Peptides against a protein of PDB entry 3V4L. Designs and how they scored, part 135

Target 1, 386 residues: chain A of PDB entry 3V4L
Amino acid sequence: GQPLAKDKVALLIGNMSYWEHPKLKAPLVDVYELTNLLRQLDFKVVSLLDLTEYEMCNAVDEFLLLLDKGVYGLLYYAGHGYENFGNSFMVPVDAPNPYRSENCLCVQNILKLMQEKETGLNVFLLDMCRKRNDYDDTIPILDALKVTANIVFGYATCQGAEAFEIQHSGLANGIFMKFLKDRLLEDKKITVLLDEVAEDMGKCHLTKGRQALEIRSSLSEKRALTDPVQGAPCSAEALVRNLQWAKAHELPESMCLKFQCGVHIQLGFAAEFSNVMIIYTSIVHKPPEIIMCDAYVTDFPLDLDIDPKHANKGTPEETGSYLVSKDLPKHCLYTRLSSLQKLKEHLIFTVCLSYQYSGLEDTVEEKQEVNVGKPLIAKLDMHRGL

## One batch from the design tools (peptide; made by RFdiffusion4, then SolubleMPNN)

Design b2_p16_8_s2 (from b2_p16_8, 8 letters changed)
Fold by OpenDDE base, seed 5:
Structure b2_p16_8_s2 (fold): chain B 386 residues (1-386), chain A 16 residues (1-16)
Amino acid sequence: as target 1 above (386 residues)
Amino acid sequence: PPPLPPHAGVIELKDP
């Protein structure tokens, strides 16, 4: 029969906004496009941008909680990274310069933990450099991996080489994702799919002799990303997994706020990533005696580090939201919350209505506090360990 | 290596 996945779970991490290292651009588009493709493949996708070491550890731990016997696990990483002694290290955004293994996440350690879950398939898509880090002399004593014959690595580059992004005048994919996205939906064994991606990259004159896809596989079975999920979740563990994933993707419901002056505000929420949410406000009713009115969101939790200068924009693009703007309602004020993983408490904020009456020069303000609970990834309480 | 075409964006290294 066709292989069945018990479930399909993906963690996608895109690190761009490094503190001590060069900033990247491609991971934004790459994580977003890969998220949409994996969702079409019935993956439960957690998509995260710009994680610290601690946040990356917690994201991996939460991903491992979604894994179980016969589940397909996919880890995608786009960012800085290195390879020492055949061990791949993902570099968090807060990593020092120079970084060491103690500041980074070892992919082979994650693989070990995935093998302990008895996963049906383990796929790693590593869109990072594979140069040796000469500042890290640590030889990680990795415990011997189990012989599970279900492992696939797709490295964006060959051993000891660099991974590249191409600067265009706009949003562009990294080199690996540019070719991967065109084939990802194909009903093929994952190693065959990646081999075709490697051939496509090899035909590109930009990448020839600079970047080549490397495939490492022990995959003995014909497993594909297109493999159907085994029907209704029959186990308590499958129900728990579905609930845990649903928690990480629950948006607040849209609200209609009514002010004492008779103005009505629509408050809405959209997910860009699992840790990135857009808040939007629109005036849906204005009494005729009110000549002008604006609705601002303010008083966000301090742990979100929201600069008021970047809040309440007339377009999603002015907030830095270039990917989801087409799917948002028009004629709103937009605010982008880009670090929901940092939220320790409920998302409480103020909607401030500023308005003027006909024949009065003075601006009047009304305020309403809104509690939307813990949106998206904030439900996982990634900070509870401190 | 052949010169990048003039409209080929700068290949930025992920790790410098």
Scores: peptide ipSAE 0.034, ipTM 0.635, DockQ to the pose 0.091
Fold by OpenDDE base, seed 4:
Structure b2_p16_8_s2 (fold): chain B 386 residues (1-386), chain A 16 residues (1-16)
Amino acid sequence: as target 1 above (386 residues)
Amino acid sequence: PPPLPPHAGVIELKDP
């Protein structure tokens, strides 16, 4: 029969805004496009951008809580990284220069933990460099992996080689994702799919002799990303998993705020990623005696590190939101919250209406505090270390 | 398949 997945869960991490390392661009687009494709494949996708070491550890721990017997687990990483002694290290955005294994997440340690969950399939897609880090002389003592015969690694590059992104004047994929996205929906064994992606990369004049996909697998069964999820969650664990994932993807409901002056504001929310939300405000009703009015958001929690200069923009693109801009309403003010994983408490902020009456020179302000609870990933309490 | 349009992009290293 066709293999069945008990469930399908993916963690996608894209690190680009490094503190002590060169900034990347491709991870933004790559994580977004892969998220949309994996959702079409009935994956529960957690998509996270720009994680610190601590935040990456917590994201992996939360991902491991979503794994269970016969669940398909997929980890995608795009960012800086290295490979020492066949161990792949993902570099967090707060990693020092030079970084070491103690500052990074070892993929093989994550694989060990996934094997303890008795997963149906473990897929790692690693879009990072695989050069040796000569500043890290640490030989990691990894525990022996179990023989589960359900493991697939897709490395964007060969061992000891670099991974590349293509600079374009606009949004562009990394080299690996550019070819992966064209085949990801195909009903093929995952190793066959990745082999076809490797052939497509090998035919490209830009990548030929610079970057080649490496596939490392121990996959005894014909498992595909297209494999159907086994029906309604019958186990308590499957219900918990569905609830945890649903919590991590629940947006605040749109609100209609009414001000004393008779102005009505629509406050709306959109998810770009599991840790990235766009807030937008629009004037939906204005009394005729009010000549001008704008609705600003302010007084955000300090944990979110929101620069007011980047808030309340006339376009989503001015906030750095290029991907969801087509799905957003027009003629709003937009604010991008890019670090929802840092939110310890409820998201409380102020909506400030600034307006002018006809025949008055002075601008009037009215304010309303808004509590939207814990949006998206902030519901997982990723700050609770185990 | 049609030839991929020549991406006139500069290839940057993900890790220098």
Scores: peptide ipSAE 0.036, ipTM 0.621, DockQ to the pose 0.083
Fold by OpenDDE base, seed 3:
Structure b2_p16_8_s2 (fold): chain B 386 residues (1-386), chain A 16 residues (1-16)
Amino acid sequence: as target 1 above (386 residues)
Amino acid sequence: PPPLPPHAGVIELKDP
């Protein structure tokens, strides 16, 4: 019979906005496209951009809480990285220059913890460099991995080699994701699927002799990403897992705000990633005596580090939101909250209505505070303990 | 696959 997954859970991390290292671009598109594909495969997907070391640790811990016996776990990482002594290190955005193993997350440590959960399949897709870090002479004494025969690594590049982005004038995938996305939905054993991706990459004239996919597998069973989830949640643990995932993906409901001047504002929310939300405002009713009015969002929690210069844009693209712009209503003001993982409290902010009456020279302002609770990933309290 | 447009951007290193 076709193998069944007890559940399917994916953590996708894309690090781009490094503090002390070159900024990347591809992880944005790669995480987004992979999220949409894995959702079509009935994965519970947590998608996170630009995580610090602490935030990456917490994201992994929350991911591990979603894992259990017979669950398929997939970790995707796109960002800076290195490989020392056969151990893969994911580099957080706050990593110093030079970074060391103490500043980074070891993938093999995550694998150990996944094996303790008795997972049905462990897939790692590592879209990072695999060069040795000469500034880190630490020989990691890793605990011996269990012989679970359910591990698959897809490395975007060969051992000791670099992963590449293709500079386009617009949004582009990394090389690995460009080929992976075309095959990811195929009903094939995951190692066969990755081998076909490797062949497709090998046919590309751009990557030939520069980047090749490496597959490392102990997978003894014919398991695919297409394997159906075992039916209704039969256990209390499966219900808890479903509730945890649902909490991390709950958007605030759209609100209609009424101002004293008689202007009505629609406030809406859209998820770009599990930690990235777009707020949009639109004027839905304006009294005829008001000639002009705009609704600005301001006074965000300091934890979000929202630059007012990037808030309240006339297009989603001006906020840096290129991916979900087609799904957003037109003719709004848009604000992108890109760091929802940092939110310690409820998302409270001010909607400021600036308006002008016919025949008055002065603009009038009315303000209304809005509390939308904890949106998306902020419900998991990933900052518990700081 | 459709041919990449002739202005295939410069391949940059992800990791310098």
Scores: peptide ipSAE 0.043, ipTM 0.610, DockQ to the pose 0.085
Fold by OpenDDE base, seed 2:
Structure b2_p16_8_s2 (fold): chain B 386 residues (1-386), chain A 16 residues (1-16)
Amino acid sequence: as target 1 above (386 residues)
Amino acid sequence: PPPLPPHAGVIELKDP
């Protein structure tokens, strides 16, 4: 019979905005496109951008809580990284220069913890460099892994080599994601699918002799990312997993604010990633005696580190939101909250209406405070240890 | 200077 997954869960991490290292661009597009493809494959996807060491540890811990016997687990990482002695290290955005193993997450440690959950399939897609870090002389003492015939690694590059992004005049994928996205929906054994991606990379004149996919697998069964999820959640653990994922992806409901002047504002919310939300405001009703009015959002929690110069833009693109702009309402003011994992409290902010009456030169302001609770990933108290 | 730690490289596609 066709293999069944008990459930399918993915954690996708894209690190770009490094503090002490060169900034990247590709992980933004790569995480977004992979999220949309894995959702079409019935994966529960957590997608996170620009995580610190502590935030990455907590994201992995929350991902491991979603894993159970017969669940398919997929970890994708795009960012800086290295490989020492066959151990892969993901570099957080706050990593020092130079970084060491003590500042980074070891993928083989995550694999050990996934094996303890008795997962049905473990897939690692690592879009990072695999060069040795000569500043890290630490030999990781890894405990012996259990012998499980359900592990697949797709490395964007060979051992000791670099992974690359394509620099175009616009947004572009990394080299690995460029080829992976064209094959990912195919009903094939995951190792066969990755071998076809490796062939496509090897045929392309841009990547030939520069970057090659490496596949490591113990997978003895014909498992595919297309394998159907087992029907209605019948276990208490499956219900808990569904609730935990739903909490991490719950947007605030759109609301209509009414001001004393008779102006009505629509306030709306959109998810770009599990930790990135766009707020948008629009004037839905204006009295005829009001000639001009604008609705600004302000007074955000300090934990979000929102620069007011980047808030209340006339287009999503001016906020850095190029991917979801087609699905957003037009003629709004847009604000991007890119660090929802840092939110310790409820998201409380002010909506400020600035307006003018016909025949008066002076602007009038009215303000309303809005509490939207903990949106998206902020419901997972990723800060419970600080 | 010590070599920079290994970073993701950028392939500039020079237009042909």
Scores: peptide ipSAE 0.042, ipTM 0.625, DockQ to the pose 0.614

Design b2_p16_8_s3 (from b2_p16_8, 8 letters changed)
Fold by OpenDDE base, seed 4:
Structure b2_p16_8_s3 (fold): chain B 386 residues (1-386), chain A 16 residues (1-16)
Amino acid sequence: as target 1 above (386 residues)
Amino acid sequence: SLPLPPHAGVIELEDE
């Protein structure tokens, strides 16, 4: 019979905005496109950008809470990385220069923890370099893996090699995601699908002799990413998992704010990633005596590190939001909150209406405080693990 | 040329 997944859960991490290392571009597009594809495959997807070491540890811990017996777990990582002694290390954005294993997340440790959950399938897609880090002489003492015969690694590159981005004038995928995305929806055993991706990469003149996909698997069953989820959640654990995932993806409801001057503002919210939200404001009603009015958002929690120079933009793209801009309303002011994982409390901010009356030179301001609770990933309280 | 990260190469595509 066709294998059934008890559930399907994916954690996607894209690290780009490194503090002490060169910035990347591809992880933005790669995480976004992979999120959309995995959602079409009925995966519960948590997508996270630009995580610190602490935030990556917490994201992995929360992902492991979504795993259970017969659940398919997929971890995708795009960012800086290295491989020492066959151990893959994902580099957080706050990693020092040089970084060491103590500053990084070991993928094989994550696999160990996934095996303790008795998962139905463990897929790792690692879009990072596999070059040795000569500044890390530590041999990690890893616990012996269990024999589960349900493990697949797709490495974007060969052992000891680099992974590459394609430098275009616009948004482009990394080399691995460019080929993976075209096949990911195919009803094939995951190792066969990845082998076809490897062949497609090998035919590309850009990739040939520079980067090649490596597949490492111990997969005894014909398991595919297309495998259907087994029925309604029958267990208490499955209900908890569904609730945790739903909480991590709940947007605030759109609000209609009414000001004393008679201006009405629509306040809306859009998810770009599980930790990235766009706030947008629009004037939906203006009295005729008001000649000009704008609705600004301000007074964000300090934990979000929102630069006012990047807030209240006339386009989503001016905020750095290139991916969801087509789905956003036009003629708004846009603000991108890119670090929702840092939010400890409710998202409280001020909507400031600045307006001018016909025949008055002075600008008038009205303010309303808005509490939208904990949006998206901020509902998981990722900070509670210490 | 920005120094390529030691762990990510950029392939410049020549526009054909």
Scores: peptide ipSAE 0.022, ipTM 0.623, DockQ to the pose 0.381
Fold by OpenDDE base, seed 2:
Structure b2_p16_8_s3 (fold): chain B 386 residues (1-386), chain A 16 residues (1-16)
Amino acid sequence: as target 1 above (386 residues)
Amino acid sequence: SLPLPPHAGVIELEDE
């Protein structure tokens, strides 16, 4: 019979806005497109952009809580990275220059912890450089991995090589994701699927001799990303896992705010990623005596580091949201909250209505405070321990 | 020049 997964869980991390390192572009598109594909494959996907070391550790810990016996675990990482002595290190956005192993997450340590969960399949997709870091002389004493025969590594590049992004005019994938996305939905053993991706990459004149996919596998069984999830959650652990994932993806409900002047505002919320939310405001009712009317969001929690110059834009794209703009209502003001993992408290902010009456030169302002609780990933309290 | 830490390389595609 076709193998069954007990459940399927993915953590996708895209680091691009580095503090002390060159900024990347591809991780934004790659994480978004991979999220949509893995959702079509019935994965529970946590998608996170621009994590610090501490935030990455917590994201991995929360991902490990979603893993159990026979669960398929997939970790995708796009960002800066290195490989020392066969150990892969993911570089957080706050990593110093130069970075060391103490500033980075070791993928083989995550694999060890996944093996302790008795997972049905462990897939690592590492879209990062595999060059040696000569500033890191640490030899990690890794404990011996268990022989689980269920591990697959897809490295975007070969050992000692670089991974590349393609600069196009506009949004482009990284090279690995460009080829991976075309095959990811195929009902094939994951190693066979990755071999076909490697062949496609090897036929491309742009990547030939510059980047080659490397596959490492102990996978003895015919396991595919298309393998169906086992039916109704029979265990208390499966119920808890489903609830935890659902909590991390719960958007605030859309609100209708009514102002004293008789203006009605629709306040809406959209998820771009598990830690990235767009707030949008629209005027849904305006008295005819009001000639101009705008609804601004302001007074965000300081933890979110929201620059007012980037808030209340006339398009999603002006906020840096290029991917979800088709799914958003038109004719709104848009604000992108890109760091929901940093939220320690409830998301409380002010909706400010600025309006003008016909025949009055002065603008009038009305304000309402809005509390939407902890949206999306902020429900997981990824700061428990600071 | 200190060698930059290993970062993702950029392939500029020349627009044909």
Scores: peptide ipSAE 0.027, ipTM 0.657, DockQ to the pose 0.637
Fold by OpenDDE base, seed 3:
Structure b2_p16_8_s3 (fold): chain B 386 residues (1-386), chain A 16 residues (1-16)
Amino acid sequence: as target 1 above (386 residues)
Amino acid sequence: SLPLPPHAGVIELEDE
């Protein structure tokens, strides 16, 4: 019979906005496109951008809580990384320069923890460099991995090599995702699918002799990302997993705010990633006596580190939101909250209506506080340990 | 501080 997954769970991390390292661009598009493809494959996907070491640890811990016997686990990482002694290290955005193993997440440690969950399949897609870090001579004493015969690594590049981004004038995929996305939905054994991606990458004149996909597998069974999920969640554990995922993806409901002047504002929310939300405001009713009015969002929690200069933009693109802009209402003011993982409390902010009456020179302001609870990933309380 | 080589290499796509 076709193999069945008990469930399918993916954690996707894209690190771009490094503090002490070169900024990347491809992880934005790569995580977004992979998220949409894995959702079409019935994966429960958590997609996270720009995580610190602490936030990456917590994201992995929450991912591990979603894993259980016969669950398919997929970890994708795009960002800076290195490989020492056959161990892959993912570099957080707050990593010092130079970074060491103590500042980074070891993929083989995550694999060990996934093996303890008795997972049906463990897939690692590592879109990072595999150069040795000469500043880290530590030999990690990793505990011996179990022989589970269910492990697949897809490395975007060869051992000791670099992974490349395409410099385009616009949004472009990294090299690995460019080829992976075209095949990811194919009903093939995951190792066969990745081998075909490797062949496609190898035919590209741009990557020939510069980057090649490496596949490391112990997968003894014919398992595919297309394998159907076993029917209704009959176990308490499956219900808990579904509830945890649902909490991490719950958007606030759209609100209609009414101001004393008679202006009505619609406040809406859109998810770009599990930790990235767009807030948009629109004027839905304006009295004729009011000639101009704008609805600004302000007074965000300090934990979100929102620069007011990047808030309340006339286009989603001016906020840095290029991916979901087509799905957003037009003619709003847009604000991108890119660090929802940092939110310790409820998302409380102020909607400030600035308006002018016909025949008055002075602008009037009215303010309303809005509490939208914990949006998206903020419901998981990833910061409970700080 | 030695600049860490840009770990992500840049491939310039010439637009064909």
Scores: peptide ipSAE 0.027, ipTM 0.660, DockQ to the pose 0.545
Fold by OpenDDE base, seed 5:
Structure b2_p16_8_s3 (fold): chain B 386 residues (1-386), chain A 16 residues (1-16)
Amino acid sequence: as target 1 above (386 residues)
Amino acid sequence: SLPLPPHAGVIELEDE
């Protein structure tokens, strides 16, 4: 029969805004495009940008809680990385310079934990360098992996080589994602799909002799990312997994705020990533006696580190949101919350209405506090344990 | 271009 996935779960991590290392650009576009493709493949996708070591550990732990017997697990990582003695290390944004294994996440440790879940397929897509880190002399004593035949690694580059981004005048993919995205929806065995991506990279003049895809697989079964999910969740574990995923993707409902002056504000929310949300406000009704009227969001939780200079922008792009701007309503003020994983409490903020009456010089202010609970990834409480 | 540290995890290529 056709192989069936019990469920399909993906964790995508894109690290760009390193503290002590060169900043990257491609992970933004790569995580976003891969998220949209995996959603078309019926994956439950958690997409996270710019994680610290602690936040990466918690994201992986939450991902592992979504895994179970016969579930397909996909981990994508784009960012800085290295490979020592066949062990791949993902570098968090807060990693020191130089970084060591103690500051990084070992992919083979994650694989061990995925094998304990008896997953139906484990796919690792590692869009990072595979150079040796000479500052890390640690030989990880990895416990022997279980002999399982359901593992696929797609390394963006060869052992000891670099991964590259292409600089264009605009938003560009990394080299690996540029070719992967064109084939990802194909109904093929995942190793065959990756072999075709490797051939496409090998034909490109930009990548030829600079970067080549390496595929490592124990996959003895004909499994594809297109494999259908088994029907309605029959197990308690499947219901828990569906609820946990739904929590991580729940947006606040749009609100209509009514002020005492008779102004009505529409407040809306959009997800860019699982940890990135856009808040937008628009004036939907204004009394004729009010000549000037602006609605600002302010008083955000300190854990979110929201700079007021980047809040309440006339375009999504002025907030740093370049990918979802087409799907947002026009003629709003926009605010981007880029670190929802840091939110310890409910997202409480103020909507401040500033307005003027006809024939009065003085500006009047009215304020309403809004509590939207824990949006998106903030429902997982990824900060618990600090 | 600043010389990328020898441990840079990704390198930017200019499209020629």
Scores: peptide ipSAE 0.025, ipTM 0.647, DockQ to the pose 0.300

